# Peptides against a protein of PDB entry 5K2M: the designs that were tried, part 80

Target 1, 273 residues: chain A of PDB entry 5K2M
Amino acid sequence: MRIGITYTVLRREEMAIKERAGEFGEVVMLHEDDLLFPGNYDLDVVIIRNVSHFKALYTARLFESEGIPTVNSSRLIFEAGDKLFATLRLAGKVPVPEWKAALSEGGALRVPDSLGYPLVSKPVFGSWGRLLAKVNDRDSLEAVLEHRKWMKNPLYGIHYFQEFVEKPGRDIRSYVIGGEFVGAIYRYSNHWITNTARGGKAEPCSDPEVEELSVKAWEAFGEGALAIDIFESEKGLLVNEVNPNMEFKNAARVTGADMAGKLVEYAVEVAKT

## One batch from the design tools (peptide; made by RFdiffusion4, then SolubleMPNN)

Design b2_p15_6_s2 (from b2_p15_6, 10 letters changed)
Fold by OpenDDE base, seed 1:
Structure b2_p15_6_s2 (fold): chain B 273 residues (1-273), chain A 15 residues (1-15)
Amino acid sequence: as target 1 above (273 residues)
Amino acid sequence: DYLKEIEEAIIKEAE
């Protein structure tokens, strides 16, 4: 078994994946600078750990074009890594926050007619709560839209909005790999953005409802390894988003779950199919 | 490139 691991930065997650992969066969570490296509890669499977969503997506697709399966697949990265496309998958299977998409400023200005205020503006791509805006009124909405006009990437012209969900000072991050629930954590923050990368604390989450909902959310995509963000709302649990390029160092530390091992085991299974 | 700058910042945070 030859296992490739693509990466941008050797984080704790990549180190753990490398270590566990070594138990199953030969490990080939592939930094982004090493990735040239077409190439003669002798690999049975590639674990995609590029930091950039787009680099991860294209890397996966390039390996697939050479007959090498990836974890995650380019399809999964594409659909799960875009907040709007992920919402489209999730909305048919699990409860999600109310959302609207607009393709123009004029359309975006009508979003409050259905969602009301406050609402949340999100880019369709990005992580760690970047470019999230709590929009409390018309003036704030106009300001966000004005700023988006001057952003260079055309994807910032895709306006994705959610209702603002009142949370109990925390959210939930769960992990499902190959359809198996691996673990979950609470992420605490005094800010409405509860991402641990912004100074939030993590604690174990042991809730059967979270486990069931997480598996159902994964089933909306039907493959791969996903981190799932869940809100505790007055309406019950809501699946906010999923991440096909998950960080898990905090979750692994807090829960003791072998997330790296589960990821490698799944990759080995994929290689054998 | 704005996105490149963001990606580079993310890389620095991950190091």
Scores: peptide ipSAE 0.016, ipTM 0.506, DockQ to the pose 0.551
Fold by OpenDDE base, seed 4:
Order: sequence, then structure tokens, then C-alpha cells
Structure b2_p15_6_s2 (fold): chain B 273 residues (1-273), chain A 15 residues (1-15)
Amino acid sequence: as target 1 above (273 residues)
Amino acid sequence: DYLKEIEEAIIKEAE
């Protein structure tokens, strides 16, 4: 078994994945600078750990074109890594926050007619709450839309909005790999954006409802390894988003779950199918 | 700080 691992930065997650992969076969670390296609890669599977969503997506697709399966697949990265596309998958299977999408400024200005205020503006791509905006009124909405006009990436012209969900000072991050629930944590923050990358503390989450919902959310995509963000709302649990390039350092530490091992085991399974 | 490095990489790509 030859396992490739693509990466941008050697984080604790990549180190753990490398270590565990070594127990299953030969490990080939592939920094982004090492990647050139078409290439002659002698690999049975590639674990995609590129930081960039787009680089991860294209890397996965390029390996697949060489006949090498990836974890995650380019399909999963594409659908799960885009907040709007993920919402489209999730909305048919699990409770999600109310959402609207608009393709123009004129359309976006009508979103409050449905969602009201406050609402949340999200780019369809991005991490760590980057470019998330709590929009409290018309003036703020106009400002967000104006700023989007000057952003270089055309994807910023895709306007995705959610209702603002009041949370109890925390959210839930769960992990599902190959359809199996691996673990979950609470992420605490005094900010409306609950992200451990922004200094939030993590605690174990042991809730059967979270486990069940997480698996159902994963089933909306039907493959791969996903981190799932869940809100505790007044109307119950809501699946906010999923991440096909999961960070699990804090979750692994707090829960003791072998996230890296489970990911590698799944990759080995994929290689054998 | 690896987080800063990640953020910079993403920002550069988005620009």
C-alpha cells in the first residue's frame, strides 16, 4: 500500500495522518510544490490535505484523472467545500438554518424580505469565519454588497445568506468518516462566530442527537471524511455547514478520538475498492 | 504561527 498525502503546511493533523499512514504502508508526502500533472504517481490512494479549497479540489481531480482515488474525492470537496452547494445537499436531509441565495445585488437586496434582520452574509468559500458578516440592517447590507463588487474573485458575486441563529455561546463540531461518527466537540466563544481557530475553547460533546444528525448530514453527501458544524437553536439542532478539509487537532485532543487513524483507515478502504 | 500562514495563503488565492 502506497499512500500519498498532499499538503500546504505541515500541521499537527498532517503529522498525525503521516504517522498513522505509516502503519498501513509506504507514505509519500507531497507538498504543493511537488505536484505536477500529468505525472507518474505510483500511489494507491491520496489523502488530500491542501489548505486551499480550490487547490484541494483540483489536486483531487488531477489524481483521479491518473486513476488514483482520493480522500476526499473531488466530487465531495466540490460539493461540501462550497457553502451553497453544501446547503443544497443538506437541506434535503437535515434541518438547516433558513437561507437565501441571490445572483445580483438587486436580488440580494430582497433577501431581508424573506429572512428578515439580522441575517448572515457568507461567501460560498472560505474558512475561519472569513468575510462572514452579521447584517443588522439595510445600511449594512448595502455596504456588504458594495464591498463584494470590488472583490476580485467572481465567486464573491454569489450572494449567500442565512438567518442569524442565536446560539448558547457555543456551537458543535462533529466528525464523520466513511459514514461512522468519530466524535464531537463544543466550541465556546463569546463572539457570534464560534471557531476554535479564533481562540475558542473546546470540550467533548456526548449527545446521541448530535451523533444521529451528524451521520444524516454525512449521508447527504454519501462519502468521505467531513467535519460538520451544528448549531443549538431555539428550534433544535441545525446543520450549518460541512468541511471536507477538516481540522481536528483540538477535537482529537479533547475527545481522545483517533481522527487521523480513522481517516487513514478509510483511505486504505477506498484504495481497496 | 501556522494559522497566519494558512490565512495568508487563502487570502492570496482569493485576491
Scores: peptide ipSAE 0.014, ipTM 0.539, DockQ to the pose 0.102
Fold by OpenDDE base, seed 3:
Structure b2_p15_6_s2 (fold): chain B 273 residues (1-273), chain A 15 residues (1-15)
Amino acid sequence: as target 1 above (273 residues)
Amino acid sequence: DYLKEIEEAIIKEAE
C-alpha cells in the first residue's frame, strides 16, 4: 500500500496522519510545490490536506483523472467546501438555519423581507469566521453589499445569508469519517463567532443527539471525512456547515479519539475499493 | 507561525 499525503503546511494533523499511515504502508509526502500534472504517481490513494479549498479541489480532481482515488474526493470537496452547496445538500436531510441566497445587490436587499434582522452575511468560501458579518439593520446591509461590490473575487458576488442564531456561548464541532461518528467537542467563545482557532476553549461533547445528527449530516453527502458544525438553538440542534478539510488537533486532544487513525483507515478502505 | 501560514494560504486563494 502506497499512501500519498498532499499538504500546504505540515501541521499537527498532517504529522499524525503521516505517522498513522506509516503503519499501513509506504507514505509519500507531497508538498504543493511537488505537484505537477499530468504525472506518473505510483500511489494507491491520496489523502488531501491542502489548506486552500480550491487547491484541495483541483488536486483531488487531478489525481482522480489519473485513476488514483482521494480522501476526500473532488466531488465531496466541491459540495461540502462551499457553504451554499453544502446547505443545498444538508437542508433536505437535517435541520439547518434559515438561509437565503441572492445573485445581485437588488436581490440581496430583499433578503430581510424573509429572514428579518439580525441576519448573518457569509462568503460561500473561507474559514475561521473570515468576512462573517452580523447585519442588524438596513444601513449595515447596504454597507456590506457596497464593500462586496469592490472585492475582486467574483465569488463575493454570490450573496449567502443565514438567520442569526442565538447560541449559549458555544457551538459543537463533530467528526464523521466513512459514516462513523468519531467524536465531538464544544467550542466556547464570548463572541458570536465561536472558533477555537481564535482562542476559544474546547471540551468533550457526549450527546447521543449530536451523534445521530452528525451521522445524518454526513449521509447527506454519503462519503469521506467531514467536520460538522452544529448550533444549539431555541429550535434545537441546527447543522450550520461542514468542512471537508478538517482540523482536528483540538478535538483529538480533548476527546482522545484517534481521528488521524480513522482517516487513514478510511483511506485504506477507499484504496481497496 | 501556524496561523500566519494558514492566513497566507487563504489570502492567496481569495486573490
Scores: peptide ipSAE 0.015, ipTM 0.553, DockQ to the pose 0.102
Fold by OpenDDE base, seed 2:
Structure b2_p15_6_s2 (fold): chain B 273 residues (1-273), chain A 15 residues (1-15)
Amino acid sequence: as target 1 above (273 residues)
Amino acid sequence: DYLKEIEEAIIKEAE
């Protein structure tokens, strides 16, 4: 078994994945600088750990074009890594925050007619709460829309909105790999954007409802390894988003779950399929 | 350092 691991930065996650992969076969670390296609890669599977969503997506597709399966697949990365596309998958399977998408400023200005205020403006791509805006009123909405006009990436012209969900000072991040629930954590924050990377505290989450919901959320995609962000709302648990390029250092530390091992095991399974 | 590297990667992606 030859396991490739693509990466941008050698993080704790990549180190853990490397270490665990070594137990299953030969590990080939592939920095982004090492990636040139078409190429002759002698690999049975590639674990995609590129930081950039788009680089991860294209890397996965490129390996797939060489007949090498990837974890995650390019399909999963594509569908899960876009907030709107992910919502489209999730909405029919699990509770999600109320959402609206608009393809024009004129359409976006009508979103409050449905969602009301406050609402949250999200780019369809991005992580760590970047470019999330809590929109409390018309003036704020107009400001966000105006700013989007001047952003270079045309994807910022896709207007994705959610209802603002009042959270109990935390959210939940769960992990499902190959359909198996691996673990979950609470992420505490005094800010409406909860992220452990922003100084939030992480604690284990042992809630069977979270586990069940997480698996259902994963089933909406039906493959791969996903981190799942869940809100605790007055309406119950809501699946906010999924991440096909999971960070798990904090979760692994807090829960003791062998997330790297589970990921590698799944990759090995994929390689054998 | 870890966060900075990721931020830079995200910024590059957004450009």
Scores: peptide ipSAE 0.014, ipTM 0.544, DockQ to the pose 0.101

Design b2_p15_6_s4 (from b2_p15_6, 10 letters changed)
Fold by OpenDDE base, seed 4:
Structure b2_p15_6_s4 (fold): chain B 273 residues (1-273), chain A 15 residues (1-15)
Amino acid sequence: as target 1 above (273 residues)
Amino acid sequence: DYLKEYIEEIEREAE
């Protein structure tokens, strides 16, 4: 078994994955600078750990083009890594926050007619709450839309909005790998954006409802390893988004779950399929 | 995502 691991930065996650992968076979660490295609790589599977969503996506597709399966697959990265596309998958399977998408400024200006204020503006791509905006009124909406016009990436012209969900000072991040629930944490923050990378604290979450919902959310995609963000709302649990390039160092630390091991085990299973 | 990458690099260096 030859396991590739692509990476941008050797984080705790990548170190853990490398270590666990070594128990199953030969590990080939592949920094982004090492990746050239076509390359005729001799690998049975590649674990994709590139930091950039797009680099991860293209890396996965490039390996797939050489007949090498990836975890996650390019399909999953594509669908799960885009907030709108992820919502489209999730909405048919699990409760999600109310959302609207608009393809023009004119359309976007009508979103409050449906969602009301406050609402949340999200880029369809990105992480760590970057460029998330709580839009409290018309003036704020106009400002967000104006700024989008001047952004270089055309994807910023895809306007994705959610209802603002009142959370109890925390959200939930769960992890499902290969359809198996691995663990979950609460992320505490006094800010409406809950993220441990922004100074939030993490605690273990042991809730059967979270586990069930997380698995159902994963089933909307049907493959791979996903981190799942869940809100506790007045109307119950809502699946906010998923991440196909999950960070898990905090979750692993807090829960003791062997997330790296589970990821590797799944990759090995994929390799054998 | 350069910003994320940069932050993660800092975190790694702190380890």
Scores: peptide ipSAE 0.016, ipTM 0.564, DockQ to the pose 0.138
Fold by OpenDDE base, seed 1:
Structure b2_p15_6_s4 (fold): chain B 273 residues (1-273), chain A 15 residues (1-15)
Amino acid sequence: as target 1 above (273 residues)
Amino acid sequence: DYLKEYIEEIEREAE
């Protein structure tokens, strides 16, 4: 078994994946600078760990074009890594926050007619809460839309909104790999954005309802390794988003779950199919 | 967190 691992930065996650992959076969570390296509890669599977969503997407697709399966697949990265596309998958299977999408400023200005205020503006791509805005009123909405006009990437012209969900000072991050629930954590923050990357603390989450909902959310996509963000709302648990390129160092530390091992095991399974 | 800041910069540049 020859396992490739693509990466941008050698983080704790990539080090752990490398170590565990070595138990299953030969490991080939591939920095982004090493990737040229078409190429002659002798690999049975590639674990995609590029930081950029788009780099990960294209890397996966390029290996697939060479007949080499990837974890995650380009399909999954595409559908799960876009907040709107992910919502479209999730909404048919699990509870999600109320949402609206608009393709113009004029359309976006009508979103409060449906969602009311406050609402949350999100780009369809990006990580760590970048460009998330809590929009409390018309003036704030106009400001967000004005700024979007001057942003270079055309995808910023795709307007995605959610209802603002009141959370108990935390959210939940769960992990499902190959359909198996691996673990979950609470992420605490005094800010409405609860991402631990912004200074939040993590604690173990042991809740059967979270486990069940996480698996159902994964089943909406039906493959791969996903981190799943869940809100505790007055309406119950809501699946906010999924991440096909998950960070798990804090979750692994807090829960003791072998997330790197589970990822490698799944990759080996994919290689054999 | 220097690493986080570095990763964020890389991601922004890649977008």
Scores: peptide ipSAE 0.016, ipTM 0.550, DockQ to the pose 0.098
Fold by OpenDDE base, seed 2:
Structure b2_p15_6_s4 (fold): chain B 273 residues (1-273), chain A 15 residues (1-15)
Amino acid sequence: as target 1 above (273 residues)
Amino acid sequence: DYLKEYIEEIEREAE
C-alpha cells in the first residue's frame, strides 16, 4: 500500500496522519511545491490536506485524473467545502439554519424581507469565521454589500445569508469518517463566532442526538471524512456547515478518539475499492 | 497563534 499525503503546512494533524499511515504501508508526503501534473504518481490513494479549499479541490481532481482515488474526493470537496452547496445537500436531510442566497445586490437587499434581522452574511468559501458578518439592520447590510463589490474574488458576489442563531456560548463540532461517528466536541467562545481557531476552549460532547444527526448529515454527501458544525438552538440542533478538510487536533486531544487512524483506515478502504 | 495567522495569510493569498 502506497499512501500519498498532500499538504500546505505540516500541522499536528498531518503529522498524526503520516504516523498512522506508516502502519499500513509506504507514506509519500507531498508538499504543494512538490505537486506537478501530470506526474505519473505511483500511489494507491491520496489523503488531501491542502489548507486552501481550491487547492485541495484541484489537487484531488488532478490525482483522480490519473486514476488515483483521494480522501476526500474532488466531488466531496466541491459539494461540502462550499457553504451554499453544502447547505443544498444538508437541507434535504437534516435541520439547517434558515438561509437565503442572492446573486445581486438588489436581490440581497430583499433577504431581510424573509429572514429578518439580525442575519449573518457568509462567504461561500473560507475558514475560521473569516468575513462572517452579523447584520443587524439595513445600514449594516448595505455596508457589507458595498464592501463585497470591491473584493477581488468574484465568488464574493454570491450572497449567502443565514438567520442569526442564538447559541449557548458554544457550538458542536462532530467528526464522521466513512459513515462512522468518530467523536464530537463543544467549542466554547464568548463571541458569536465559536470557532476554536479564535481561542475557544474544547470539551468532549457525548450526546446521542448529536451522533445521530452527524451521521445523517454525513449521509447527505455519502462519502469521505467530514467535520460537522452543529448549533444548539431554541429550535433544536441545526447543522450549520461541514468541512471536508478538517482540523481535529483539539478534538482528538479532548475526546481521545483516533481521528488520524480512522482517516487512514478509511483511505486504505478507498484504495482497495 | 502564529500558525493560525500564517494559515490565514495563505488562505487570503489563495483567494
Scores: peptide ipSAE 0.017, ipTM 0.554, DockQ to the pose 0.097
Fold by OpenDDE base, seed 3:
Structure b2_p15_6_s4 (fold): chain B 273 residues (1-273), chain A 15 residues (1-15)
Amino acid sequence: as target 1 above (273 residues)
Amino acid sequence: DYLKEYIEEIEREAE
């Protein structure tokens, strides 16, 4: 078994994945600078750990074009890594925050007619709460839309909105790999954007409802390794988003779950399929 | 913290 691991930065997660992969076979670390296509890669499977969503997506597709399966697959990265595409999958299987998408400023200005205020503006791509805006009124909406007009990437012209969900000072991040629930944590923050990357604290989450919901959310995609972000709302648990390029160092530390091992085991399974 | 900042920068550049 030859396992490739693509990466941008050698984080705690990549180190753990490398270590565990070594127990199953030969490990080939592939920095982004090492990746040229078409190539002659002698690998049975590639674990995709590129930081950039788009680089991860293209890397996965390029390996697949050479007959090498990836974890995650390019299909999964594409659908799960886009907030709108992920919502489309999730909404058919699990409760999600109320959402609206518009393709123009004129359309976006009508969003409050459905969602009301306050609402949340999100880019369809990005991580760690970048460019999230709580929009409290018409003036704020107009300001956000005006700024979007001047953003370079055309994807910023895709206007994705959610209802503002009141959270109890925390959210939940769960992990499902190959359809198996691996663990979950609470992420605490005093800000309406809860993210451990921004200095939040993590605690174990042991809730059967979270486990069940997480598996159902994973089933909306049907493959791979996903981190799942869940809100605790007044109307129950809501699946906010999923991440096909998950960080798990905090979750692994807090829960004791072998996230890296589970990921490698799944990759080995994929290689044998 | 430096690593996070660096990663965020990479993500911004790639997006």
Scores: peptide ipSAE 0.018, ipTM 0.552, DockQ to the pose 0.098

Design b2_p15_7_s1 (from b2_p15_7, 6 letters changed)
Fold by OpenDDE base, seed 2:
Structure b2_p15_7_s1 (fold): chain B 273 residues (1-273), chain A 15 residues (1-15)
Amino acid sequence: as target 1 above (273 residues)
Amino acid sequence: DYFEEEEKYLLELLS
């Protein structure tokens, strides 16, 4: 078994994946600077750990074009890594926050007619809560829309909005790999954005409802390894988003779950299929 | 380049 691991930065996750992959076969670490295609790679599977969503997506597709399966697949990265596309999948299977999408400023200005205020403006791509805006009123909405006009990436012209969900000072991140629930954590924050990358505390989450919902959310995509962000709302549990390029160092530490091992095991299974 | 700036920002956050 020859296992490739693509990466941008060697994080604790990549180190753990490398270590566990070594138990199953030969490991080939592939930094972004090392990736050239076509490359005639002799690999049975590639674990995609590029930090950039787009680099991960293209890397996966490029390996697939050479007949090498990837974890995650380019399909999954595409569908899960875009907040709007992910919502489209999730909304058919699990409870999600109320959402609206608009393709113009004029359309976006009508979103409050259905969602009301406050609402959350999200880019369809991006991590760590970047460019999330809590929009409390019309003036704030106009300001966000005005700023979006001057952003270089045309994807910022895709206006994705959610209802503002009141959370109990935390959210849940769960992990499902190959359809198996691996673990979950609470992420605490005094800010409405609860991402642990912003210094939030993590604690184990042992809730059977979270486990069931997480598996259902994964089933909306039907493959791969996903981190699933869940809100505890007054309406119950809501699946906010999924991440096909998960960070898990805090979750692994807090839960004791062998997330790196589970990821490698799944990659080995994919290689054998 | 926006993408370069974004990547740089992300790398700084992860470092």
Scores: peptide ipSAE 0.017, ipTM 0.616, DockQ to the pose 0.737; fails the geometry check
Fold by OpenDDE base, seed 1:
Structure b2_p15_7_s1 (fold): chain B 273 residues (1-273), chain A 15 residues (1-15)
Amino acid sequence: as target 1 above (273 residues)
Amino acid sequence: DYFEEEEKYLLELLS
């Protein structure tokens, strides 16, 4: 078994994946600078760990074009890594926050007619709560839309909104790999954005309802390794988003779950199919 | 902060 691992930065996650992959076969570390296509790669599977969503997507697709399966697949990265596309998958299977999408400023200005205020503006791509805005009123909405006009990437012209969900000072991050629930954590924050990357603390989450919902959310996509963000709302648990390029250092530390091992085991399984 | 560095790096990659 020859396992490739593509990466941008050698994080704790990539080090753990490398170590565990070595137990299953030969490991080939591939920095982004090493990737040229078409190439002659002798690999049975590639674990995609590029930091950039788009670089991960294209890397996966390029290996697939040469007959080498990837974890995650380019399909999964594409559908799960876009908040709107992910919502389209999730909404048919699990409870999600109320949402609206608009393709123009004029359309976006009508979103409050359906969602009311406060609402949350999100880019369809991005991590760590970047460019999230709590929109409390018309003036704030106009400001967000005005700024979007001047952003270079055309994807900022795709307007995605959610209802603002009141949370108990925390959210939940769960992990499902190959359909198996691996673990979950609470992420605490005094800010309405609860991402641990912004100074939040993590604690273990042991809740059977979270486990069941997480697996169902994964089944909406039907493959790969996903981190799943869940809100505790007055309406019950809501699946907010998924991440096909999950960070798990803190979750692994807090829960003791062998997330790197589970990821490698799944990659080996994919290689054999 | 490690996460801040990652965010900065990602932004540079996407620019």
Scores: peptide ipSAE 0.014, ipTM 0.569, DockQ to the pose 0.103
Fold by OpenDDE base, seed 4:
Structure b2_p15_7_s1 (fold): chain B 273 residues (1-273), chain A 15 residues (1-15)
Amino acid sequence: as target 1 above (273 residues)
Amino acid sequence: DYFEEEEKYLLELLS
């Protein structure tokens, strides 16, 4: 078994994955600078750990083009890594925050007619709460839309909005790998953005409802390894988004769950299929 | 590009 691991930065996650992968076979670490295609790579599977969504997506597709399966697959990265596309998958399977998408400024300006204020503006791509905006009023909406006009990437012209969900000072991040629930954490923050990368604290979450919902959310995609962000709302648990390039150092630390091992085990299973 | 700079900054925080 030859396991590739692509990466941008050697984080704690990548180190853990490398270590666990070594128990199953030969590990080939592949920094982004090492990746040239076509390359005729001698690998049975590649674990995709590139930080950039797009680099991860293209890396996965490039390996797939050489007949090498990836975890996650390019399909999953594409669908799960786009907040709107992820919502489209999730909405038919699990409760999600109310959302609207608009393809023009004129359309976007009508979103509050449905969602009301406050609402949340999200880029369809991005991590760590980048460019998330709590839009409290018309003036703020106009400002966000104006700024989008001047952004270089055309994807910023895809206007994705959610209702603002009042959370109890925390959210939930769960992890499902190969359809198996691996663990979950609470992320605490006094800010409406509860991402641990921005200084949030993590604690273990042991809730059967979270486990069940997480698996159902994963089933909306039907493959791979996903981190799942869940809100506790007045109307119950809501699946906010999923991440096909999950960070898990905090979750692994506080839960003791072997997320790296589970990821590697799944990759090995994929390699054998 | 602000986006690229922000990404690099966040990467440093995560490492």
Scores: peptide ipSAE 0.020, ipTM 0.619, DockQ to the pose 0.434
Fold by OpenDDE base, seed 5:
Structure b2_p15_7_s1 (fold): chain B 273 residues (1-273), chain A 15 residues (1-15)
Amino acid sequence: as target 1 above (273 residues)
Amino acid sequence: DYFEEEEKYLLELLS
């Protein structure tokens, strides 16, 4: 078994994945600078750990074009890594925050007619809560839309909104790999954006409802390794988003779950399929 | 490029 691992930086996750992969076969570390295609790579599977969503997506697709399966697949990265496309998958299977999408400023200005205020503006791509805006009123909405006009990437013209969910000072991040629930954590923050990357503390989450919901959320995509962000709301648990480029350092530390091992095991399974 | 700058910033945060 030859396992490739693509990476941008060697985080704790990549080090753990490398270590565990070594137990299953030969490990080939592939920095982004090492990648040229077509490359005639001799690999049975590639674990995609590029930091950039787009680099991860294209890297996965390029390996797939050479007949090498990837974890995650380019399909999963594409669908799960786009907040709107992820919502489209999730909405048919699990409770999600109320959402609206608009393809123009004129459409976006009508979103409050459905969602009311406050609402959350999200770019369809991005991580760590970047460019999330809590929109409390019409003036704020107009400001966000005005700023988006001046952003160069055309994807900023895709307007994705959610209802603002009042959270109990925390959210939940769960992990499902190959359809198996691996673990979950609470992420605490006094800010409306809860993220451990922004200084949030993590604690174990042991809730059967979270486990069930997480598996259902994963089933909406049907493959791969996903981190799932869940909100605790007055309406119950809501699946906010999923992440196909999951960070799990804090979750692994807090829960003791062998997330790196589970990811490698899944990759080995994919290689054998 | 904004994306390049943002990527560099993220990489610095992760390093």
Scores: peptide ipSAE 0.019, ipTM 0.621, DockQ to the pose 0.467

